# Designs tried in a protein design run: peptides against a protein of PDB entry 3ZN8. Part 9

Target 1, 125 residues: chain A of PDB entry 3ZN8
Amino acid sequence: LEEYDKIQKKMEDVMEGKGKLTLRDVYAQIIALRKMGPLSKVLQHIPGLGIMLPTPSEDQLKIGEEKIRRWLAALNSMTYKELENPNIIDKSRMRRIAEGSGLEVEEVRELLEWYNNMNRLLKMV

## One batch from the design tools (peptide; aimed at target 1 W71 W114)

Design b1_p12_2_s2 (made by RFdiffusion4, then SolubleMPNN; from b1_p12_2, 7 letters changed)
Fold by OpenDDE base, seed 5:
Structure b1_p12_2_s2 (fold): chain B 125 residues (1-125), chain A 12 residues (1-12)
Amino acid sequence: as target 1 above (125 residues)
Amino acid sequence: SSLEEWLLQLFL
């Protein structure tokens, strides 16, 4: 719980300074959470998660862990400029990122779509 | 996905 609160506070400070969530912020948050261990351990440190989300099965945890690895691979294949301003990622950049990460273009598109949806939600709150 | 739901809860 204490580690989670520290991570949240750090993320809040970053967002207050920039006024906008970037993929760099997402990357930093994922890495910080990964220090707590595998997804199963991370989930145990999120307050209220057991109330809001059903307890995942072992197979669901494995799928989630693989998804995290894939998204990290995509993020690691982006340039700093792309991480700070993902809106510049066109079809050519997306293809390069996919090839560099060993992912399908659709998987990179999924990450970008998630990011766009997240930013829309944050602007509404 | 489970990851998307988890990330949503983390950031919101």
Scores: peptide ipSAE 0.172, ipTM 0.726, DockQ to the pose 0.426
OpenDDE base, seeds 1, 2, 3, 4: peptide ipSAE 0.167, 0.171, 0.154, 0.166; ipTM 0.726, 0.728, 0.713, 0.723

Design b1_p12_2_s3 (made by RFdiffusion4, then SolubleMPNN; from b1_p12_2, 7 letters changed)
Fold by OpenDDE base, seed 5:
Structure b1_p12_2_s3 (fold): chain B 125 residues (1-125), chain A 12 residues (1-12)
Amino acid sequence: as target 1 above (125 residues)
Amino acid sequence: SELEEALLAQFL
Protein backbone atom coordinates (compact mmCIF):
# COMPACT_ATOMS: atom_id res chain seq x y z
CA LEU B 1 0.00 0.00 0.00
CA GLU B 2 1.23 3.49 -0.83
CA GLU B 3 0.56 4.56 2.77
CA TYR B 4 2.64 1.67 4.10
CA ASP B 5 5.54 2.60 1.81
CA LYS B 6 5.38 6.20 3.09
CA ILE B 7 5.54 4.95 6.69
CA GLN B 8 8.50 2.68 5.87
CA LYS B 9 10.35 5.53 4.15
CA LYS B 10 9.78 7.75 7.18
CA MET B 11 11.06 4.97 9.44
CA GLU B 12 14.22 4.71 7.33
CA ASP B 13 14.69 8.48 7.76
CA VAL B 14 14.23 8.08 11.55
CA MET B 15 16.75 5.22 11.68
CA GLU B 16 19.22 7.39 9.73
CA GLY B 17 18.61 10.30 12.16
CA LYS B 18 16.95 12.35 9.36
CA GLY B 19 13.48 12.13 10.93
CA LYS B 20 11.49 11.60 14.12
CA LEU B 21 8.91 8.92 14.80
CA THR B 22 5.66 10.54 15.95
CA LEU B 23 2.38 9.17 17.29
CA ARG B 24 0.89 10.09 13.90
CA ASP B 25 3.24 7.53 12.35
CA VAL B 26 2.22 5.01 15.01
CA TYR B 27 -1.45 5.70 14.21
CA ALA B 28 -0.88 5.16 10.49
CA GLN B 29 1.01 1.92 11.16
CA ILE B 30 -1.77 0.56 13.40
CA ILE B 31 -4.28 1.26 10.61
CA ALA B 32 -2.00 -0.49 8.10
CA LEU B 33 -1.66 -3.52 10.39
CA ARG B 34 -5.45 -3.74 10.79
CA LYS B 35 -5.85 -3.74 7.01
CA MET B 36 -3.26 -6.50 6.58
CA GLY B 37 -4.60 -8.53 9.50
CA PRO B 38 -2.58 -10.00 12.36
CA LEU B 39 1.11 -10.24 11.46
CA SER B 40 1.15 -13.71 13.01
CA LYS B 41 -1.29 -14.93 10.32
CA VAL B 42 0.96 -13.50 7.60
CA LEU B 43 4.10 -15.03 9.11
CA GLN B 44 2.40 -18.44 9.41
CA HIS B 45 2.23 -18.56 5.61
CA ILE B 46 6.01 -18.12 5.32
CA PRO B 47 7.59 -21.58 4.93
CA GLY B 48 9.73 -22.40 7.96
CA LEU B 49 8.47 -19.56 10.20
CA GLY B 50 4.99 -20.95 10.91
CA ILE B 51 6.46 -23.79 12.95
CA MET B 52 8.40 -21.42 15.24
CA LEU B 53 5.65 -18.86 15.88
CA PRO B 54 2.95 -19.70 18.38
CA THR B 55 -0.44 -19.40 16.71
CA PRO B 56 -2.40 -16.94 18.81
CA SER B 57 -5.67 -18.40 20.00
CA GLU B 58 -8.91 -16.79 18.83
CA ASP B 59 -9.18 -15.30 22.34
CA GLN B 60 -5.68 -13.76 22.08
CA LEU B 61 -6.62 -12.24 18.71
CA LYS B 62 -9.71 -10.66 20.33
CA ILE B 63 -7.57 -9.29 23.20
CA GLY B 64 -5.15 -7.84 20.64
CA GLU B 65 -8.01 -6.30 18.65
CA GLU B 66 -9.38 -4.69 21.82
CA LYS B 67 -5.92 -3.29 22.68
CA ILE B 68 -5.63 -1.82 19.16
CA ARG B 69 -9.12 -0.30 19.50
CA ARG B 70 -8.14 1.28 22.84
CA TRP B 71 -4.87 2.73 21.52
CA LEU B 72 -6.73 4.16 18.51
CA ALA B 73 -9.27 5.74 20.87
CA ALA B 74 -6.42 7.37 22.82
CA LEU B 75 -4.73 8.58 19.61
CA ASN B 76 -8.05 9.96 18.29
CA SER B 77 -8.41 11.93 21.56
CA MET B 78 -5.04 13.66 21.10
CA THR B 79 -4.53 17.04 19.46
CA TYR B 80 -2.46 17.31 16.29
CA LYS B 81 0.29 19.01 18.33
CA GLU B 82 0.33 16.11 20.79
CA LEU B 83 0.50 13.51 17.99
CA GLU B 84 3.42 15.32 16.33
CA ASN B 85 5.21 16.13 19.60
CA PRO B 86 4.17 13.62 22.30
CA ASN B 87 6.73 14.95 24.79
CA ILE B 88 4.36 17.88 25.50
CA ILE B 89 1.84 15.46 27.03
CA ASP B 90 1.91 16.22 30.75
CA LYS B 91 -0.27 14.72 33.51
CA SER B 92 -3.13 17.12 32.73
CA ARG B 93 -3.12 16.27 29.00
CA MET B 94 -2.83 12.56 29.78
CA ARG B 95 -5.90 12.74 32.05
CA ARG B 96 -7.87 14.63 29.37
CA ILE B 97 -6.92 12.02 26.76
CA ALA B 98 -7.96 9.21 29.09
CA GLU B 99 -11.32 10.87 29.85
CA GLY B 100 -11.96 11.60 26.16
CA SER B 101 -11.16 8.03 25.10
CA GLY B 102 -12.93 6.26 27.98
CA LEU B 103 -9.60 4.73 29.10
CA GLU B 104 -7.72 4.58 32.36
CA VAL B 105 -4.84 7.05 32.73
CA GLU B 106 -2.56 4.03 33.11
CA GLU B 107 -3.46 2.80 29.59
CA VAL B 108 -2.56 6.20 28.11
CA ARG B 109 0.68 6.15 30.12
CA GLU B 110 1.47 2.68 28.74
CA LEU B 111 1.07 3.93 25.14
CA LEU B 112 3.35 6.91 25.82
CA GLU B 113 5.92 4.72 27.56
CA TRP B 114 5.93 2.32 24.59
CA TYR B 115 6.43 5.27 22.22
CA ASN B 116 9.31 6.62 24.32
CA ASN B 117 10.95 3.20 24.46
CA MET B 118 10.56 2.82 20.68
CA ASN B 119 12.30 6.16 20.09
CA ARG B 120 15.14 5.14 22.42
CA LEU B 121 15.61 1.86 20.53
CA LEU B 122 15.58 3.63 17.15
CA LYS B 123 18.39 5.93 18.34
CA MET B 124 20.51 2.92 19.33
CA VAL B 125 20.15 1.12 15.98
CA SER A 1 2.22 -7.30 24.40
CA GLU A 2 1.49 -8.84 20.99
CA LEU A 3 0.51 -5.40 19.69
CA GLU A 4 3.76 -3.89 20.94
CA GLU A 5 5.74 -6.71 19.31
CA ALA A 6 3.85 -6.36 16.02
CA LEU A 7 4.44 -2.60 15.98
CA LEU A 8 8.11 -3.09 16.86
CA ALA A 9 8.47 -5.63 14.03
CA GLN A 10 7.09 -3.07 11.55
CA PHE A 11 9.51 -0.32 12.64
CA LEU A 12 12.69 -2.43 12.98
Scores: peptide ipSAE 0.344, ipTM 0.841, DockQ to the pose 0.442
OpenDDE base, seeds 1, 2, 3, 4: peptide ipSAE 0.310, 0.299, 0.273, 0.259; ipTM 0.820, 0.811, 0.797, 0.782

Design b1_p12_2_s4 (made by RFdiffusion4, then SolubleMPNN; from b1_p12_2, 7 letters changed)
Fold by OpenDDE base, seed 4:
Structure b1_p12_2_s4 (fold): chain B 125 residues (1-125), chain A 12 residues (1-12)
Amino acid sequence: as target 1 above (125 residues)
Amino acid sequence: SELEEWLLRLFM
């Protein structure tokens, strides 16, 4: 809980323009949430999520859980420098990460695209 | 995707 609170505070700082979201932050947040249990259990602990997001089906939860596992594999295959500065990840690095994680390059690209989109949105706040 | 929406909610 304490670790999660620290991450949440950092996310607030990022949203206030006092910080920068990195993949390290993403990784830490996912890991903190994973300690609460499977995705289904995690979602139950997020206040207001059920109001903002549709209730996922069991199949959707399974898909989400698998996707999280895959993204964690990708993140675990990144160097510290890449996690801190994802913008340095070029095609060569992306291919290495994919190979190291046993993922398709496209899946690594999807993670990076998601990150870029999120970080762009946060920078606008 | 649902996952993306979920992840966005964690940070926003």
Scores: peptide ipSAE 0.154, ipTM 0.712, DockQ to the pose 0.433
OpenDDE base, seeds 1, 2, 3, 5: peptide ipSAE 0.148, 0.153, 0.140, 0.154; ipTM 0.706, 0.700, 0.690, 0.711; seed 3 fails the geometry check

Design b1_p12_3 (made by RFdiffusion4)
Pose (drawn by RFdiffusion4):
Structure b1_p12_3 (pose): chain A 106 residues (1, 21-125), chain P 12 residues (1-12)
Amino acid sequence: LLTLRDVYAQIIALRKMGPLSKVLQHIPGLGIMLPTPSEDQLKIGEEKIRRWLAALNSMTYKELENPNIIDKSRMRRIAEGSGLEVEEVRELLEWYNNMNRLLKMV
Amino acid sequence: SFLTSLISTKLK
């Protein structure tokens, strides 16, 4: 049930219920439909879950703050350690900056 | 709330 500390404390909670659906707990707004979140049980069918939660915990508690300092020598690092590819790491690293970015405008 | 939305969207 500044940001990095929140991201972990939150993603960790996003597994001990599902992938849960509490996305509609702090949103007074309304939804769209039910035949759409049905594609959530598909990723659950596999013995695994998601590549993001992989290389996510394979990083220092400071490398997630400013993933910009990460180079070609650091991408392959958390790649082979997590079992993901260099490409699957980029999509992850280019996202840590987005959260810390779009949050500023909030 | 906004951060939760971002994280949840990424998980989808």

Design b1_p12_3_s1 (made by RFdiffusion4, then SolubleMPNN; from b1_p12_3, 7 letters changed)
Fold by OpenDDE base, seed 5:
Structure b1_p12_3_s1 (fold): chain B 125 residues (1-125), chain A 12 residues (1-12)
Amino acid sequence: as target 1 above (125 residues)
Amino acid sequence: SELLKLLYEKLR
């Protein structure tokens, strides 16, 4: 709960323009969520998500859990500098991360694109 | 080796 509260506060700071969401923050969030149990239980604890999104099927939850596991492998293959400043991740770094994590380069690209979109969204609020 | 290269790139 304390780790989750720190992440929420950091999201608020980013929304106020007082901070930057990093991949280190994303990593901490994923770890905190996984400590809460299966993805199905985590989604039940996110206020408003059950109202905005249809309840995922069991198969969709499994796909989502596998995707999170793959993203964690990518994050574990990043340097501290990359986690703090994801914008330094070029094609060479992306390939290294993919190779080190056993992922396709496209999967690492997808994670970075998701991060960039999230960071843009938080700046617009 | 490719492994040593990856290690170097992770530490830089």
Scores: peptide ipSAE 0.178, ipTM 0.713, DockQ to the pose 0.024
OpenDDE base, seeds 1, 2, 3, 4: peptide ipSAE 0.124, 0.155, 0.132, 0.167; ipTM 0.679, 0.685, 0.675, 0.703

Design b1_p12_3_s2 (made by RFdiffusion4, then SolubleMPNN; from b1_p12_3, 8 letters changed)
Fold by OpenDDE base, seed 5:
Order: structure tokens, then C-alpha cells, then sequence
Structure b1_p12_3_s2 (fold): chain B 125 residues (1-125), chain A 12 residues (1-12)
């Protein structure tokens, strides 16, 4: 709960143009949320999310749960420097991370692209 | 959580 609150504050700072959200922050928030249980339970604890987003099917929840586990494996295979500054991750680093996590390089690239898009969106809010 | 919202939007 404490880590969750710290990351929420950091996201607010980024939205105000102060600071930067890193993959370390992403990792910490995912871990904090996972303490609430499986993805289905986590989504139920977010006020208003069920109103703003369509309710996923049971199969979609299972797919989402697996995707989160795969991304956590990638994050666990990153160095501290990479988590703090994901923009340093080149092709060689992506391949190492993929091999260490049991993922395809394209899946690591997808995580990084998501992170970049998220940061851009947060700055626009 | 804004992060989880964005994650959900990406995963669907």
C-alpha cells in the first residue's frame, strides 16, 4: 500500500511536468497491485474503471494475467540502470533481456513501446 | 491507478 501511494504521487508529478516515470516505478506498482490478488480482483479495486472501460471476459483476464507475468519476467531481467533509463536499451540489451526472461525480442520491444507511449500520454494529461 | 488503466487499454 505504501509503495502504491508513492507511485501514484510520482505519476501526478509527471502529469504536472515534474519528474519522470521509470520502469522501476512501473515494476513497483505492478508488484503492489499483485498483492491484491489476480487481475480480476485488482481491476475491481479501481473505482470508476469498470464504468470507463468494458468489462473483460474471463478469457481476456487470463490472457492479461499471462501478459503481466511475461512483462514482469522482462523487468526482472533488466539492470537497475535500464529500469531507471529505459532509453539506453538498444538491440543488444533487448536480446539479452529476452533471453533472460524467456521472451521473444519483439515482446520486449512491445513493453518498451508501451512505456514510451504511456509517458507521452501522461505528459499530455 | 492510471498505470493500470493504460495497461488494460494496451492489453485489450
Amino acid sequence: as target 1 above (125 residues)
Amino acid sequence: SELLRLLYEHLR
Scores: peptide ipSAE 0.138, ipTM 0.653, DockQ to the pose 0.462
OpenDDE base, seeds 1, 2, 3, 4: peptide ipSAE 0.130, 0.130, 0.119, 0.133; ipTM 0.646, 0.648, 0.642, 0.647

Design b1_p12_3_s3 (made by RFdiffusion4, then SolubleMPNN; from b1_p12_3, 7 letters changed)
Fold by OpenDDE base, seed 4:
Structure b1_p12_3_s3 (fold): chain B 125 residues (1-125), chain A 12 residues (1-12)
Amino acid sequence: as target 1 above (125 residues)
Amino acid sequence: SVLLQLIYDQLR
């Protein structure tokens, strides 16, 4: 999909230090992935993944799909300012996002921690 | 890629 290719290229640019990863970018990627179909189908489109990662079981795919859905719910409950600058998300905002998305605060924290870790890795490249 | 890492982290 042309949209997917654009998002991939943007992510590559971010990984090359040409940009900053935001939660808006994460959101866009999740949406693009979902347009490709279930995770099983998405994985088939990623060259070399089958070599680097063991083939996930059907149960693992279901768990992964549910996790993506939950993260998408969290992202949909964020403001534009939060998506663009996730560093502003304090405990109060995190609680609001959790309540709005029907998630536990810990799940929102996990998403933010993942994002922060990803940004740290990208800055090291 | 960020996407690959996201997928990996969700499937492990």
Scores: peptide ipSAE 0.326, ipTM 0.828, DockQ to the pose 0.367
OpenDDE base, seeds 1, 2, 3, 5: peptide ipSAE 0.291, 0.248, 0.310, 0.299; ipTM 0.810, 0.784, 0.819, 0.811

Design b1_p12_3_s4 (made by RFdiffusion4, then SolubleMPNN; from b1_p12_3, 8 letters changed)
Fold by OpenDDE base, seed 1:
Structure b1_p12_3_s4 (fold): chain B 125 residues (1-125), chain A 12 residues (1-12)
Amino acid sequence: as target 1 above (125 residues)
Amino acid sequence: SALLQLLYDQLR
């Protein structure tokens, strides 16, 4: 709970323009969420999400859990410097991360694109 | 959490 509250506060600070979301923040949040249980249970604990979004099918949840697992493998293959400043991840770093995580380079690129989109969205709020 | 919503949206 304490880790979750710290992450929430960090997200609020970023949304208020008082900080920058990093992949370290993303990693910490994914880990905190996984401690709450499988994605299905986590989604059920988010007020309003179950009302605004259709409940994912069991297959969609499995796909989601696998994708999270793959992204965690990528994050675990990043250096501290890369986690703190993902913009330094060039093609060479991305290939190394992919090889170290057993992923395709395209999957690492997808994670980075997702992060960039997230960080852009948070700055617009 | 905005991150969870975006994770959900990306996974959907």
Scores: peptide ipSAE 0.129, ipTM 0.675, DockQ to the pose 0.443
OpenDDE base, seeds 2, 3, 4, 5: peptide ipSAE 0.122, 0.114, 0.129, 0.115; ipTM 0.670, 0.668, 0.673, 0.665

Design b1_p12_4 (made by RFdiffusion4)
Pose (drawn by RFdiffusion4):
Structure b1_p12_4 (pose): chain A 106 residues (1, 21-125), chain P 12 residues (1-12)
Amino acid sequence: LLTLRDVYAQIIALRKMGPLSKVLQHIPGLGIMLPTPSEDQLKIGEEKIRRWLAALNSMTYKELENPNIIDKSRMRRIAEGSGLEVEEVRELLEWYNNMNRLLKMV
Amino acid sequence: VLEELISEWLEE
């Protein structure tokens, strides 16, 4: 059930219920339909889950704050350690900056 | 907003 500490304390809670659907707990707004979140059980069918939650915990509690300092020597680092590829790491690293960015405009 | 961003990203 400043940001990095929140990301972990949140993503860790996003597994002990599903992948849960509490996305509609702090949104007074309305939804769209039900035949859409059906593609959520598909990723659950596999023995695994997602590649993001992989290399996510394979990083220092400071490297997630400014993933910009990460180079070609640091991408392959959390790649082989997590079992993901260099490409699957980029999509993850280029996102840690987005959260800390779009949040500023909030 | 943080929850929405994470959820929207997880949906991808």

Design b1_p12_4_s1 (made by RFdiffusion4, then SolubleMPNN; from b1_p12_4, 7 letters changed)
Fold by OpenDDE base, seed 5:
Structure b1_p12_4_s1 (fold): chain B 125 residues (1-125), chain A 12 residues (1-12)
Amino acid sequence: as target 1 above (125 residues)
Amino acid sequence: ALLQLISDFLRS
């Protein structure tokens, strides 16, 4: 919980334009949340989510868990330098990450695209 | 906030 709170404060700073979101930050938060248990347990810790969104089905939770596992594999295959500055990840690096994680290159690209989209959203907020 | 964004992505 302490680690989680620290990450949340960091995210607040990033959203206020006082910091930069990196894949290291993403990785740290995923790890912290995984300590809470399966995705179903994690979702219970999101305030208001149960009101805003329907409860996921068991199948949806399984799909979500698999996605998290795959993203963690990709993140674990990145260098510290790549985690801190994902913009340096070119085609060669992306292929290496995919091979190291047992993922398709397209899956690594999807993670990076998600990260880029999230950064765009943070700039608009 | 990040958790919410991740959740949104996973649901999409």
Scores: peptide ipSAE 0.163, ipTM 0.709, DockQ to the pose 0.478
OpenDDE base, seeds 1, 2, 3, 4: peptide ipSAE 0.161, 0.163, 0.162, 0.175; ipTM 0.710, 0.711, 0.709, 0.715; seeds 2, 4 fail the geometry check

Design b1_p12_4_s2 (made by RFdiffusion4, then SolubleMPNN; from b1_p12_4, 7 letters changed)
Fold by OpenDDE base, seed 4:
Structure b1_p12_4_s2 (fold): chain B 125 residues (1-125), chain A 12 residues (1-12)
Amino acid sequence: as target 1 above (125 residues)
Amino acid sequence: ALTRLIYEFLRS
């Protein structure tokens, strides 16, 4: 709970224009969420989500779980500097991360693109 | 904030 609160505070700060969300923050949040159990259980603990999003099918949950696993593998293959500043991840770094995580380069690119999109959205709030 | 993260995660 304490770690979760720290992550929430970080996200709030970023939303207020204070600081920047990093992949380290993302990693920490994913880990914190994983402690709540499978994705299905995690979603049950998010107030209002059922109102904002349709209930995922079992197949969608499975896909989500696999995506989480893959992204964690990618994050685990990143250096501290890369986690703190993903913008330094060039093609060479991306390939290394992919190889180290057993992923395709395109999957690592997808994670980075998602991160960039998230950062943009958080700054608009 | 968490809801947004999950939303964007699932949308990928």
Scores: peptide ipSAE 0.167, ipTM 0.707, DockQ to the pose 0.416
OpenDDE base, seeds 1, 2, 3, 5: peptide ipSAE 0.167, 0.156, 0.163, 0.156; ipTM 0.707, 0.701, 0.707, 0.700

Design b1_p12_4_s3 (made by RFdiffusion4, then SolubleMPNN; from b1_p12_4, 7 letters changed)
Fold by OpenDDE base, seed 4:
Structure b1_p12_4_s3 (fold): chain B 125 residues (1-125), chain A 12 residues (1-12)
Amino acid sequence: as target 1 above (125 residues)
Amino acid sequence: SLLELIASFLRS
């Protein structure tokens, strides 16, 4: 919980424009949340989510759990420099990450695209 | 929130 709180505070700072979101931050957040239990339990701890989004089915939760594992594998296959500065990840790095994590390159690209979109959104706040 | 966005992405 202590680690979770630290990550939450940092995320709030980023959302307030006081920091920059990195993949390291994303990784840390996922790890902190995973310590709380399965995805179903994690979602219960996110205020407002139940109001904004429908409750996922059991099958959706299973898919989500698998996706989390896959994302973590990708993140674990990145170097510290890549996690801190994802913009340096070129095609060669992306392929290496994919191979190291057992993912398709497109899956790694999807993660990076999500990150880029998220970072752009946060800069608007 | 960021957590909501992350969660939505992960569950999709």
Scores: peptide ipSAE 0.143, ipTM 0.680, DockQ to the pose 0.446
OpenDDE base, seeds 1, 2, 3, 5: peptide ipSAE 0.135, 0.136, 0.131, 0.135; ipTM 0.679, 0.689, 0.675, 0.685; seed 1 fails the geometry check

Design b1_p12_4_s4 (made by RFdiffusion4, then SolubleMPNN; from b1_p12_4, 7 letters changed)
Fold by OpenDDE base, seed 1:
Structure b1_p12_4_s4 (fold): chain B 125 residues (1-125), chain A 12 residues (1-12)
Amino acid sequence: as target 1 above (125 residues)
Amino acid sequence: ALLELIYSFLRS
């Protein structure tokens, strides 16, 4: 998993304040991890996750899988510039992304909010 | 890891 290792290094750099997490990074990691199978299988391959977090129910896994699918649709509808710098995504861009991905604008907003929160969290570590 | 964070957000 060469791609995974590169992404992990990027994550480490971000956590150490040596870089910025972008949606491209998020997208790349999701794609790389999904090669391991569905969410349930992916989670099983993460050492320590089962210790840190309770095992999700089947329903939770289904919801999570659907969420990932929907977010990937949104990410696939973003431009390269948007993926690299999500902060440029204004209302017009969000609407375009939503329409292109078959999502509600609020769902795109949720993704962006999640990204911002995650990026902030990583910088706090 | 990023996936762990994703899990955290999806769970909430």
Scores: peptide ipSAE 0.194, ipTM 0.722, DockQ to the pose 0.456
OpenDDE base, seeds 2, 3, 4, 5: peptide ipSAE 0.185, 0.196, 0.210, 0.186; ipTM 0.714, 0.722, 0.743, 0.714; seeds 2, 3, 4 fail the geometry check

Design b1_p12_5 (made by RFdiffusion4)
Pose (drawn by RFdiffusion4):
Structure b1_p12_5 (pose): chain A 106 residues (1, 21-125), chain P 12 residues (1-12)
Amino acid sequence: LLTLRDVYAQIIALRKMGPLSKVLQHIPGLGIMLPTPSEDQLKIGEEKIRRWLAALNSMTYKELENPNIIDKSRMRRIAEGSGLEVEEVRELLEWYNNMNRLLKMV
Amino acid sequence: MTELLLNLLALA
């Protein structure tokens, strides 16, 4: 049930219920339909879950703040340690900056 | 990813 600390405290809570659906707990708005979140149980069927939650905890509590400092020598680093590929790391690293970015405009 | 961002936005 400044940002990095929040991301962990939040993503950690996003596993001890599902992947839960509390996405509709702090949104007074309305949804769309039910036949859509059905593709959530698909990723649950596999013995695994997601690649993101992998290389995510395979980083320092400061490297997540400014993933820009990460180079070609640092991407392969959290790649082989997590079992993901260099490509699967990019999509993760280029996202840590997005959260810290779109949040500024909030 | 998007759901996490939407939660943060809603909380903000």

Design b1_p12_5_s1 (made by RFdiffusion4, then SolubleMPNN; from b1_p12_5, 8 letters changed)
Fold by OpenDDE base, seed 4:
Structure b1_p12_5_s1 (fold): chain B 125 residues (1-125), chain A 12 residues (1-12)
Amino acid sequence: as target 1 above (125 residues)
Amino acid sequence: PERLLQLFIAKA
């Protein structure tokens, strides 16, 4: 709970233009949420989410869980410098990460693109 | 955290 609150505060700070959300922060957030159990269990613990999102089907939950596992594998294959500064991840680093995580390069690219888009959105709020 | 998860699920 303490770590979760720290991450939440970090996100709020970033939304206010203070600091930057890194992949390390993303990783920490995912790990904190994963302590609650599988995605289905996590969703049950998030107030108001049921209002914003329709309840995912079992298949959608499975897909989500698998995606989380794959992205965690990618994150675990990154160096601290890459997690802290994802923009340094060039094609060579991306290929290394993909090989180390057992993912396609495109999957690593998708993670980075997702991060970039999310970071942009947070800065706009 | 809710927004982060929403984005995660949306991408999946």
Scores: peptide ipSAE 0.081, ipTM 0.645, DockQ to the pose 0.113
OpenDDE base, seeds 1, 2, 3, 5: peptide ipSAE 0.076, 0.077, 0.036, 0.077; ipTM 0.641, 0.644, 0.589, 0.636; seed 5 fails the geometry check

Design b1_p12_5_s2 (made by RFdiffusion4, then SolubleMPNN; from b1_p12_5, 7 letters changed)
Fold by OpenDDE base, seed 2:
Structure b1_p12_5_s2 (fold): chain B 125 residues (1-125), chain A 12 residues (1-12)
Amino acid sequence: as target 1 above (125 residues)
Amino acid sequence: LDDLLQLLIARA
């Protein structure tokens, strides 16, 4: 819970322009959330602090959890430098990460695109 | 966190 709170505070700081979101932060947050239990239970404990989440179907939750597992594999295959500065990840790095994680390059690209979108969103807040 | 989860769900 303490680790979760630290991560949440950091995310809030980033949203306030006081920090930078990295893939390391994303990784840490995902791990912390998973320690709290299934994603469905985690979502139930989040009363909508920011944007109200639509109630996902059970199938959507399962798909989401699988996607998270795959992304964690990708994150585990990244170097510290890549986690801290994902912008350095070029095609060669993406291929290495994909091969190391057993994913398609497109899945790694999807993760990076998601991260970029998240960063843009946080900067707008 | 909400934004993170929302984006995860949206792309699931």
Scores: peptide ipSAE 0.111, ipTM 0.663, DockQ to the pose 0.103
OpenDDE base, seeds 1, 3, 4, 5: peptide ipSAE 0.090, 0.094, 0.089, 0.105; ipTM 0.679, 0.672, 0.681, 0.671; seeds 3, 4 fail the geometry check

Design b1_p12_5_s3 (made by RFdiffusion4, then SolubleMPNN; from b1_p12_5, 7 letters changed)
Fold by OpenDDE base, seed 1:
Structure b1_p12_5_s3 (fold): chain B 125 residues (1-125), chain A 12 residues (1-12)
Amino acid sequence: as target 1 above (125 residues)
Amino acid sequence: FDDLLLLFVAKA
């Protein structure tokens, strides 16, 4: 609960332009969500989601859980500086992270692209 | 749940 409150406060600060979303924040968010249980349970706790989005199939949930696990592996392979400043992650760092996490470089790139897109979107709100 | 969670789920 305490960690969740910190994440919410951070998100509010970012949305208000008072802060920057980092991969550390993303990591904390994912961990907090995982404490709620499987993705299926997490989704059940989101009000209105079942109305706005089709209910994911069991297979889709499994894929989602695997994706989360893979992204966590990537995040766990990053340095503190990289988590705080993902923009410093060049091709060499990306390769190291991929090798350390057992992922393809493209998967690490996908995570970073997702992060960048999220930051852009949050700034538009 | 915050917008970050929703965006994460949407991408997953």
Scores: peptide ipSAE 0.111, ipTM 0.696, DockQ to the pose 0.130
OpenDDE base, seeds 2, 3, 4, 5: peptide ipSAE 0.113, 0.107, 0.120, 0.110; ipTM 0.694, 0.684, 0.701, 0.689; seeds 2, 4 fail the geometry check

Design b1_p12_5_s4 (made by RFdiffusion4, then SolubleMPNN; from b1_p12_5, 7 letters changed)
Fold by OpenDDE base, seed 4:
Structure b1_p12_5_s4 (fold): chain B 125 residues (1-125), chain A 12 residues (1-12)
Amino acid sequence: as target 1 above (125 residues)
Amino acid sequence: PDELLQLFIARA
């Protein structure tokens, strides 16, 4: 959980305006969460989440886990520079990442859009 | 991590 604690601190720093969320941070978070087990088990470790979010069905959890697995593949196909500075990822880079990960370009774009939304959210929370 | 998971679930 030491790695998890580092990720938590990083996220807190971002929320406090002391840092920026990168895809490297996202990558680390995904790995840490996967080490905790299935997504259902991860949710159990987050106090109050069950109150704030509707409880997903087992099927929804499986879909989410598949999405995470696919995004992990995309992240594994990124360079360190891209992970640190996702805004440099242009169409050519997206295509390379997609081809390297066996994903559609649209899936890579979706990941990047998600990241942007997440970054905005963290800055306002 | 809760925000991260919220977004993952929302997009599932």
Scores: peptide ipSAE 0.092, ipTM 0.660, DockQ to the pose 0.107
OpenDDE base, seeds 1, 2, 3, 5: peptide ipSAE 0.078, 0.031, 0.089, 0.031; ipTM 0.637, 0.604, 0.646, 0.593; seed 3 fails the geometry check

Design b1_p12_6 (made by RFdiffusion4)
Pose (drawn by RFdiffusion4):
Structure b1_p12_6 (pose): chain A 106 residues (1, 21-125), chain P 12 residues (1-12)
Amino acid sequence: LLTLRDVYAQIIALRKMGPLSKVLQHIPGLGIMLPTPSEDQLKIGEEKIRRWLAALNSMTYKELENPNIIDKSRMRRIAEGSGLEVEEVRELLEWYNNMNRLLKMV
Amino acid sequence: AALATLISTKLQ
């Protein structure tokens, strides 16, 4: 049930209920439909879950703040350690900056 | 709330 500390304390809670659906707990707005979140149980069917939660905990508690410092020598680092590929790491690293970015405009 | 939407949307 400044940002990095929040990301962990939040993504950790996003597994002990599902992947849960509490996305509609702090949104006074309305939804769309039900035949859409049905593709959430598909990723649950596999013995695994997601690649993001992989290389996510395979990083220092400071490397997630400014993933910009990460080079070609640091991408392959958390790649083989997590079992993901260099490409599957980019999509993860280029996202840590987005959260710390779009949040500024909030 | 915004951070939760970003995280949840990306996980979907």

Design b1_p12_6_s1 (made by RFdiffusion4, then SolubleMPNN; from b1_p12_6, 7 letters changed)
Fold by OpenDDE base, seed 4:
Structure b1_p12_6_s1 (fold): chain B 125 residues (1-125), chain A 12 residues (1-12)
Amino acid sequence: as target 1 above (125 residues)
Amino acid sequence: SALLQLITDFLR
């Protein structure tokens, strides 16, 4: 709980423009969430989710869990420098990460695109 | 919460 609260606070500070979200932060957040159990349990612990989002179907939860596993595989295949500075991930690095994680290059690209979109949103706040 | 946005984006 304490570790999760620290990560959440850091995430909030980033959302407030007080920091930069890295893939290391993303990784830490995912791991913290995974410690709470399956995505279904995690969602139950998020205040306001029941008001903001419809309860995902079981199939949606399975898809979400698989996506998390795949993204964790990609993150685990990244170097510390890449996690801290994802913008250094070129096509060569992306291919290496894909090969190392057993993912398609497109899936690694999707993770990076998501990260970039998230950082764009954070910069607009 | 930032976490909600992250999860929502993960599910999309």
Scores: peptide ipSAE 0.119, ipTM 0.701, DockQ to the pose 0.383
OpenDDE base, seeds 1, 2, 3, 5: peptide ipSAE 0.109, 0.110, 0.111, 0.107; ipTM 0.702, 0.701, 0.701, 0.692

